# Designs tried in a protein design run: peptides against a protein of PDB entry 3B8E. Part 107

Target 1, 230 residues: chain A of PDB entry 3B8E
Amino acid sequence: PFLIFIIANIPLPLGTVTILCIDLGTDMVPAISLAYEQAESDIMKRQPRNPKTDKLVNEQLISMAYGQIGMIQALGGFFTYFVILAENGFLPIHLLGLRVNWDDRWINDVEDSYGQQWTYEQRKIVEFTCHTPFFVTIVVVQWADLVICKTRRNSVFQQGMKNKILIFGLFEETALAAFLSYCPGMGVALRMYPLKPTWWFCAFPYSLLIFVYDEVRKLIIRRRPGGWVE

## One batch from the design tools (peptide; made by RFdiffusion4, then SolubleMPNN)

Design b2_p18_1_s4 (from b2_p18_1, 14 letters changed)
Fold by OpenDDE base, seed 2:
Structure b2_p18_1_s4 (fold): chain B 230 residues (1-230), chain A 18 residues (1-18)
Amino acid sequence: as target 1 above (230 residues)
Amino acid sequence: EVEKIYKEFLELLEKARK
């Protein structure tokens, strides 16, 4: 998120402190939960051909999987960010290069995509309004990602939700998201303004699409072992 | 890798602010 912020010179979609809260609160517990997940039966039955090469390949595959999950989460967050800004009059194309004027306290006539002028205070309210939905979107996407990461080949419906630690992680991150979204003072402390409950559902279609996509992917892998989809 | 890039970027920003 921060790289896109600098490269595109868009208004800041998520604060640094909020990112730390994601890393410590929403990523750490799920990561621990996944470490305690029972190995897929097919993974355990594979005799290591070469312990050194197989460990390296497994570490690379895990690293790629976590990298992909992080990218998907970021894409979901940015989608929500652009939707909110578009609803407030700022189309995505108009946001490119706008950061310099956006963050300037002396410019009170920043125009949106429809020619409406925005004061510095109004812009910051909209910016901070985006922080909370961005965070919530990440959490909602993480629900799907955590469920997806439970298995490589098997459907979630086949594997079942046996990991109590994973379930606890899902509740913990949801509770944290609710706390950060609705607790008084979070707007001042974390620049996360309160979120309307309806925004929780904005990420659900995206989460569902990822879930369906992964289930289809896994189905293809089961039907065509050794394909490029692995 | 994304976390690593992000950490490196944060370090660069902290250096640029000094």
Scores: peptide ipSAE 0.000, ipTM 0.267, DockQ to the pose 0.020; fails the geometry check
Fold by OpenDDE base, seed 1:
Structure b2_p18_1_s4 (fold): chain B 230 residues (1-230), chain A 18 residues (1-18)
Amino acid sequence: as target 1 above (230 residues)
Amino acid sequence: EVEKIYKEFLELLEKARK
């Protein structure tokens, strides 16, 4: 998100505080939950064929998989961001290069795609309105991510939701998202303005996409053991 | 109810910005 913000010079899609909330609130507990997850039956049963080469390949492939999932998460967030801004009159193409004027408090006549002038305060309200749904989108997408991370090769349906810590993590991140979205004062304190409940559903297609992606990946791994997808 | 909370929050935000 930050890289796209810099490269495209668009208004900030996700604030630093929301990033911290993701890192501390949504990633930490799931990471702990995964640490306590029972080892996948196939992970422990596989003797490393060649500990040196197979470990390196596996680390690269895992890194690529996480990178791909992270990219899908980011795309989901940006989709929500662009939809919200478009609904407020700022089409994606108009946002390109707008950052300089957007962030200038002395420019109070920034025009949207329809010629409406926006004051600095109005622009910042819209910007901060995007932070919450971006965060929520990440949380919703993380539901799928956390579930799929339980197993490397097996379907999530095979392993199930047995880890109470994972369930707690899912609850915590959801509760945090709800708290940040609807608790009074969060807009001022964290620059996370309240979110319409409908925006929670905007991330669901991306969660499904990640789920399908991972299931397909795992299916390929099961069918082609030792392939490049591992 | 969530929409009401949202509206109330927006109103509070508008009041806080004034």
Scores: peptide ipSAE 0.017, ipTM 0.385, DockQ to the pose 0.068; fails the geometry check
Fold by OpenDDE base, seed 3:
Structure b2_p18_1_s4 (fold): chain B 230 residues (1-230), chain A 18 residues (1-18)
Amino acid sequence: as target 1 above (230 residues)
Amino acid sequence: EVEKIYKEFLELLEKARK
């Protein structure tokens, strides 16, 4: 998020402290939980022929899990960010290069995509309004991502929800999201204004899409081992 | 190949978060 903020010169989508909360508070427990996930049935049937190449935990599986989670989280967060700003009159294309004027306290006539002028205070309100939904979107996306990362080839329905540590991780990150979203003082401390309940559902279609996509991907892998899908 | 892209993206993301 911070790199995109600098490169695209867009309004800050998520504060640094909040990013740290994601990395340390929401991602750590789920990441550890994946290490304790039950081995995929097809992986366990593979005899470790070469301990140098056939690690019990397939590096490819780990790479897919963490890489896909990170990518999907970023995409989901930015999706929510752009939706919120678009609903407030700032279309994505208009946000490019806007940061300099956006963050200038002395410019009180920044125009949105529809010609409406925004004061500095108004702009900061809408910016900080984006932070909480962005964070919550990441958490909601993580629900789907963590579940789909349990296996490389098997469906979630085949593997099941047997990892209690994973379930605990999902609960912990959800509780943290609720705490940061609704605890008094978070608007000042983390620049995260209280989240409207409707924004919890904003990420659901995206999470569902990812879930369906991954299930289809896994289905293809099962039917056609190898290829570009792996 | 996709996994390689994911690793690179993850590294980029980690750098972005610092």
Scores: peptide ipSAE 0.000, ipTM 0.211, DockQ to the pose 0.021
Fold by OpenDDE base, seed 5:
Structure b2_p18_1_s4 (fold): chain B 230 residues (1-230), chain A 18 residues (1-18)
Amino acid sequence: as target 1 above (230 residues)
Amino acid sequence: EVEKIYKEFLELLEKARK
């Protein structure tokens, strides 16, 4: 997200505080939950392969999978960001290169895509309005990520959701998102303005995409043991 | 819409301070 912000020179889509909340608040419980997850039956029964070569391959594959999931999460966040700005008169094309004028407090006549002039204060309000739904989008997409991480090869439907810690993690993330989105003072303290409840659903297509992607990946692994997708 | 959300936020903030 930060790299895209620099390259595209768009208004800041996600604040530093929200990034910290994601890193510290949402990722900790999932990590703990995975430690208590029952080992997948096929992983435990698999004969030790050559520990040097097979470990390296597995680490690379896992790294790629997490990288891909992370990219989908980022895309979901940016999608929400662009939709909100578009609804407020700023089309994605117009946002390219707009950052310099956007962040200049002395310019109070920045025009949107429809010729409407925006004051600095108005621009900052809409910017901070984007921070919250970006965060919420990440949380919603992360629900799918947490669920799919329970297994490497088996479908989520086959393994089931027996890990109570994982379920607790999902609720914690959701509660944190709700707190940051709707608690009075968050706009002043964290620059996270309240979010319309409808925006929670904006991320659902991406969550579904991750889920489908992972299920397809796992299906391929089951059909082709030892393939490049494992 | 953004202005409406902001106004609602301010109202909530004022209520919380009371």
Scores: peptide ipSAE 0.006, ipTM 0.366, DockQ to the pose 0.051

Design b2_p18_2_s1 (from b2_p18_2, 10 letters changed)
Fold by OpenDDE base, seed 4:
Structure b2_p18_2_s1 (fold): chain B 230 residues (1-230), chain A 18 residues (1-18)
Amino acid sequence: as target 1 above (230 residues)
Amino acid sequence: SEELKKLEELRKKREEEL
């Protein structure tokens, strides 16, 4: 998210404190839970071919998987960010390069995509309105990501939800998201304005898409072992 | 912090107007 912010020069989609809450509060427990996840039955049945090369390959695959998950989460967050800004009159194309003027407190006539002028205060209100939904979207996407990461080849329906720690982590991150979104004073403390309950659903289509894509991918892998889709 | 409080108040006013 931060890299896109710098490269595209868009208004800040997620505050630094919120990023820290994600990294320390929402990602850590689920990640630990995944480390203790019971190995998929098909993985356990595979005898290690070469322990040295297989360890390196596994570490690379794990690193790539975590990188991909993080990218998917960022895409979900940005989707919500762009939706909110579009609803407030700022289309995605118009946001490109807008950061400099957006953050300038002396410019009170920044135009949106429809020619409406926005004061600095109005811009900051809408910016901070994006922070909470972005965070919540990441949490909602993490539900799907964590569930799909439980298995490499098997369907979620086949493997089931056996890891109680993972389930606990999902509830914990949800509780944290609710706390940060609805606790009084969070707007002042964390620049996270209260979230309309409807925004929780903004990420659901994206989470569903990821889930369906992963299930289809796994189905292909099961039908064509050793294919390029793996 | 004071600026954020002011922004929050403006946000509330805007929400009441909507």
Scores: peptide ipSAE 0.019, ipTM 0.597, DockQ to the pose 0.224
Fold by OpenDDE base, seed 5:
Structure b2_p18_2_s1 (fold): chain B 230 residues (1-230), chain A 18 residues (1-18)
Amino acid sequence: as target 1 above (230 residues)
Amino acid sequence: SEELKKLEELRKKREEEL
């Protein structure tokens, strides 16, 4: 997200505080859930043919999968960001290169895509309005990530949701998102303005995409044991 | 934007409460 912000020179889509909340609040639960996860019987019982090479390959494949999921999460966040800005009069094309004028407090006549002039204060309000839904989008997409992490090869439908820690994690992330989105004072303290409940659903297509992607991946692994997708 | 105006009003109210 930060790299895209620099390259595209767009208004800041996600605040530093929200990034910290993601890192500290959401990433801890997956790690804990994985620690208590019952290892798939096929993963633990399969002796590596070559412990060094097979471990390395597996680590690379896992890293790539997490990287891909992270990209989908980021895309979901940016989608929400662009939709909100478009709803407020700033089309995605117009946002390219706008950052310099956007962040300049001395410019109070920045035009949107429809010729409406925006004061610095108005621009910052809409920017901060994007921070909350971006965060919420990440949380919603991360629900799917947490669910799919429970299995390497088996479908989520086959394994079931028996991990109480995972379920607790989902509630914790949701509670954190709700707190940051709707608690009084968050707009002033954290620059996270309240979110319309409808924006929670903006992330669902991406959550579904991750779920479908993982199920397809697992299906391929089951059909081609030892393939490059494992 | 009407929504922006509402957000601005909410912000002002919160600033007054602090």
Scores: peptide ipSAE 0.022, ipTM 0.546, DockQ to the pose 0.070; fails the geometry check
Fold by OpenDDE base, seed 3:
Structure b2_p18_2_s1 (fold): chain B 230 residues (1-230), chain A 18 residues (1-18)
Amino acid sequence: as target 1 above (230 residues)
Amino acid sequence: SEELKKLEELRKKREEEL
């Protein structure tokens, strides 16, 4: 998000502090929970024929899968960001290069895509309104990510929700999202203004996309062991 | 925030215009 902010010169989609809250607050408990997940029976039964080669292949495949999921997650966040700004009159194409004028306190007549003029204060309200739903979108997408991380080959339907620690992590992450979204003072402390409940659903298509992607990936792995998807 | 409410009202008006 921050890199896109710099490269595209768009209004800041997510604050640095909020990013840290995601990395440290939402990802830590789930990451710990995954360490306690029961090893997949097929993984444990696989004696590595060549420990060096098989480890390297597995690391590369895991890295690719997480990289793809991370890209989908980022796309989900940016989608929510662009939807909110578009609803406020700023189409995505108009946001390109707008940051300089957007962040200038002395420019109070920044025009949106429809010719409406925006004061600095109005622009900052819109910007900070984007931070919360961007964060929530990441959390909702992470639900799918955490659930799919349980197994390498088995469907979520086969493995089930047996890890109580993982379930706790999902609830903790959701509770943190709700706290940051609706607790008084978060607008000042984290520049996260209150979120309309409808925006929680904006991320669901991306969560579903990740879920479907992983299920298809796992299905391919089950049907074609040793393929490029594994 | 009163300002946020005003912004939400502006959003609704724009959504109706779209």
Scores: peptide ipSAE 0.018, ipTM 0.581, DockQ to the pose 0.166; fails the geometry check
Fold by OpenDDE base, seed 1:
Structure b2_p18_2_s1 (fold): chain B 230 residues (1-230), chain A 18 residues (1-18)
Amino acid sequence: as target 1 above (230 residues)
Amino acid sequence: SEELKKLEELRKKREEEL
C-alpha cells in the first residue's frame, strides 16, 4: 500500500496508525495462535528427502505464497479505497498525481472527476474514511488467511477450527475493527473515521478469492507432491 | 457519526449534480 502511494502519488489509502494496528492487533495474535497450532499431519509425517535443499525450496515457496496472499489482501484494500473515492467523486485515474494538491491545506478548491471542489477538510475526511474500510478489508481477508495458514496441504474443511487461540484471534481482530470503525474519537485519534456497515461486505469477495486460491493451491499440492506451488 | 453524515451529504450532493 505504501509503495503504491509513493509511486502513484495518490491520497494515502492506509494510515501508519492503521498499519500498526494491523501489525499489533491482527497479525500478532494470529501468529501466536499458529505457533500453538497442532502441526499438520503431513508436515510431521513427511521426512525431508534432502534437509538442505528441501528446506530452502520450501522456505522460498512459502514466502512466495505469503507474498501472493499479501498481494491479494492489498488488492482488496485498494479496491475498497478506489470504490469509496469513486463514490465521492474521485475516479482512480484522477487520483494519479493528485497527492500533492490533496495534502496541501492551502488548496481548498481541488476538483474531483466531476468538477466538484473539495476543501482540505473534506478531502481529509474522505481520505480518513478510506483508512477504516482498508483496515476492515485486511481484517476480513485475514479471516480466510488465518484459516488457510493452519494447514499447508489439507483443506481447511479437513483441519477444522480446533485452535481456540485462533478463534480468539479472529474475534479480537474483528472486535478491534469494529472498535476502530465505530468508537467515537477514532477519526481524530487514529484517523479512522466511521464506516457504513455495508462496507464490511466489500472485502468478502477477496476473502473468498484467497480461500479459493489456497484450496486450489492445496489441491495442486496434493495432486502433484513436490510441485512449485507448495 | 457526524463525519459519516457529512460524507453522505457530499455523496448526495454529487449525485444531484450528476
Scores: peptide ipSAE 0.019, ipTM 0.522, DockQ to the pose 0.234

Design b2_p18_2_s2 (from b2_p18_2, 9 letters changed)
Fold by OpenDDE base, seed 5:
Structure b2_p18_2_s2 (fold): chain B 230 residues (1-230), chain A 18 residues (1-18)
Amino acid sequence: as target 1 above (230 residues)
Amino acid sequence: SELEEELRRLREELEKRR
């Protein structure tokens, strides 16, 4: 998100504090839960051809897969961001390069895509209105990510939801998202304004995308053991 | 807080302009 912010010169879609909440609040419990997840029998039974090199290759491939999932998460967040700004009169194309004027507190006549002028305060309200749904989108997409992380090769439908710690993690991150979204004072403290419940659903297509992506990936791995997709 | 009230007012004004 930060890199896209710099490259596109768009208004900041997600605050630094919110990012910290993701890293510290939402990722820790899931990471711990995965440590207690039962390993796939296939992973444990596979004799590596070369224990040193094959392990490294597998770790790299896994890292790449998680990188791709992270990209899908970011896309989901940005989609929500652009939709909200578009609903407020700022089309995506108009946001490109707008950051300089957007962040200037002395400019109170920034025009939207329809010629409406926005004060600094109004712009910041809209910006901060985007922070919450961006965060929520990430959390909702992480639901799918956490579920698919249970296995490397087996379908979620085959493995099922057996890890109680993982389930707890899902509730924890959801509760955190709800707290940050709706608790009084979050607009002042974290620059996260309350979110309409309908925006929670904006992330669902991306969660589904991650799920489908992972299922397809796992299907390929099952059909072609030792392939590059693993 | 005074700041929350001000933010509320600004949000209401923003909504009126939509």
Scores: peptide ipSAE 0.022, ipTM 0.541, DockQ to the pose 0.224; fails the geometry check
Fold by OpenDDE base, seed 2:
Structure b2_p18_2_s2 (fold): chain B 230 residues (1-230), chain A 18 residues (1-18)
Amino acid sequence: as target 1 above (230 residues)
Amino acid sequence: SELEEELRRLREELEKRR
């Protein structure tokens, strides 16, 4: 997200403190939950043929899979960001290169896509309005990520939800999202303004996409063991 | 503090327009 912000010179979609909350508060608990997940039976039965090469290949494949999921999460967040800005008169194309004028407190006549002028304060409100939905979108997408990370080959429906720690992680990140979104003072402390409950649903298409993607991936792995899709 | 107060006021105005 930060790299896209720099490259595209768009208004900041997510604050640094919010990013820290994602990394330490949202990602850490899920990571711990996954560490206690039961190993897939097929993985435990398969002895590494070559410990050096197989470990490296496995790490690369895992990194690629998580990288792809992370990209989908980021896309979901940015989609929510662009929807909010578009609803406020700023189309995505208009945001390109707008950062310099957007962040300048002395420019109070920044025009939106419809020619309406925005003061610095108005722009910052819209910017901060994006922070909470962006965060919530990431959390909702992470629900699917946590569920799919239980297995490498088996469907979620085959293994079920046996890990109580994973379930706790899902509730914890949801509770954190609700806390940051609706607790008084978060607008000042974290620049996260309260979110309408309807915005929680904006992320669901991406969660579904991740779920479908992973189920298809696992189906391919089951039918073609040893493929690059692992 | 002054900016925060102004932001709060403007937010309330924007919410009324939505």
Scores: peptide ipSAE 0.019, ipTM 0.562, DockQ to the pose 0.192
Fold by OpenDDE base, seed 3:
Structure b2_p18_2_s2 (fold): chain B 230 residues (1-230), chain A 18 residues (1-18)
Amino acid sequence: as target 1 above (230 residues)
Amino acid sequence: SELEEELRRLREELEKRR
């Protein structure tokens, strides 16, 4: 998110401290939980034919999986960011290159996509209004991502939610999201304004799509092993 | 904090203008 902020010169979608909260607070426990997940019978019960090559392949697969998950999370967050800004009069195309004027406290007539002028204070309120929903979107997307990452080929319905550590991780990140979203002082401390409860549901369609996509992908893999979908 | 209260007021004002 911060890299895109710099490259695209858009208003800051998420504060650095909040990013750290995601990395340390929400991602750590789930990552550990995945390490303790029971080995998938079709992957881990197979003796490596060649320990050197098979380790490399597994490392590449894991790296790609984490990379894809991270990209999906970022896309979900930015989707929410753009929706909020669009609802406030700033269309995505208008945000490109706007940062310089956006962050200038002496410019109080920044125009939105509809010609409405925004003061510095108004702009910062809108910016900070995006932070909380962005964070919550990441958490909600992580629910789906964590569930789908339990297996490579098997359906979530086949394996079930047996990993207590994973369940704890889901609870912890949700509790953290609720705390950061509704605890007094977070607007000042983390630049996260209180979130309307309705915004918790904004990411649900996205999470559902990811879940459905992954289940379909796994179904295809089961029916056609060795296909390009792997 | 005073800053939090000011931000709250500004937010409320912005919401009223929307």
Scores: peptide ipSAE 0.019, ipTM 0.547, DockQ to the pose 0.253
Fold by OpenDDE base, seed 4:
Structure b2_p18_2_s2 (fold): chain B 230 residues (1-230), chain A 18 residues (1-18)
Amino acid sequence: as target 1 above (230 residues)
Amino acid sequence: SELEEELRRLREELEKRR
């Protein structure tokens, strides 16, 4: 999110504290959980780790968690971000290059895509309104991403949900998302304003599409081993 | 912190008007 913020010069979609909550609160447990998953042999080159003798995190797990999943999470988050801003009158194309004026407290007449003028305070309210939905979107996308990462060839329906640690991680991050979204004072403390229940569902179509795409991909792999989609 | 509190108040006022 921060890289896109710099490159595109768009309003910041996610605050620093929220990023830290993602990195420390939501990403770590799910990433570690992959070490304990009885995954398909093509993902796990060796038997499940012995927690007493093996390190919990290795380069492979880090690459899976922070590489591919991170990119998909960012895409999902930005989708939600653009939807929220569009609903408030800022179309995606209009946001490009707007950051300089957006963050200037002395400019109180920034125009949206429809010619409506926005004060600094109004802009910051909209900006901060994006934080919680962005975070929740990441959590919801993680549900799908972590589940599909259990296998490369087998369907999720075939592999099942055997990793109790993964399940725990999913509940933990969901509980954290709920806490940050609805606990009093989070808007002031973390700039995470209360989330409308409808925004929980904003990420579901995206997650579903990713899930369906992955299942179709896996189906193709099973039918045509060694294909380009593997 | 003062800005955040002011923003919160403004948001609440705007939400009440909607």
Scores: peptide ipSAE 0.019, ipTM 0.562, DockQ to the pose 0.200

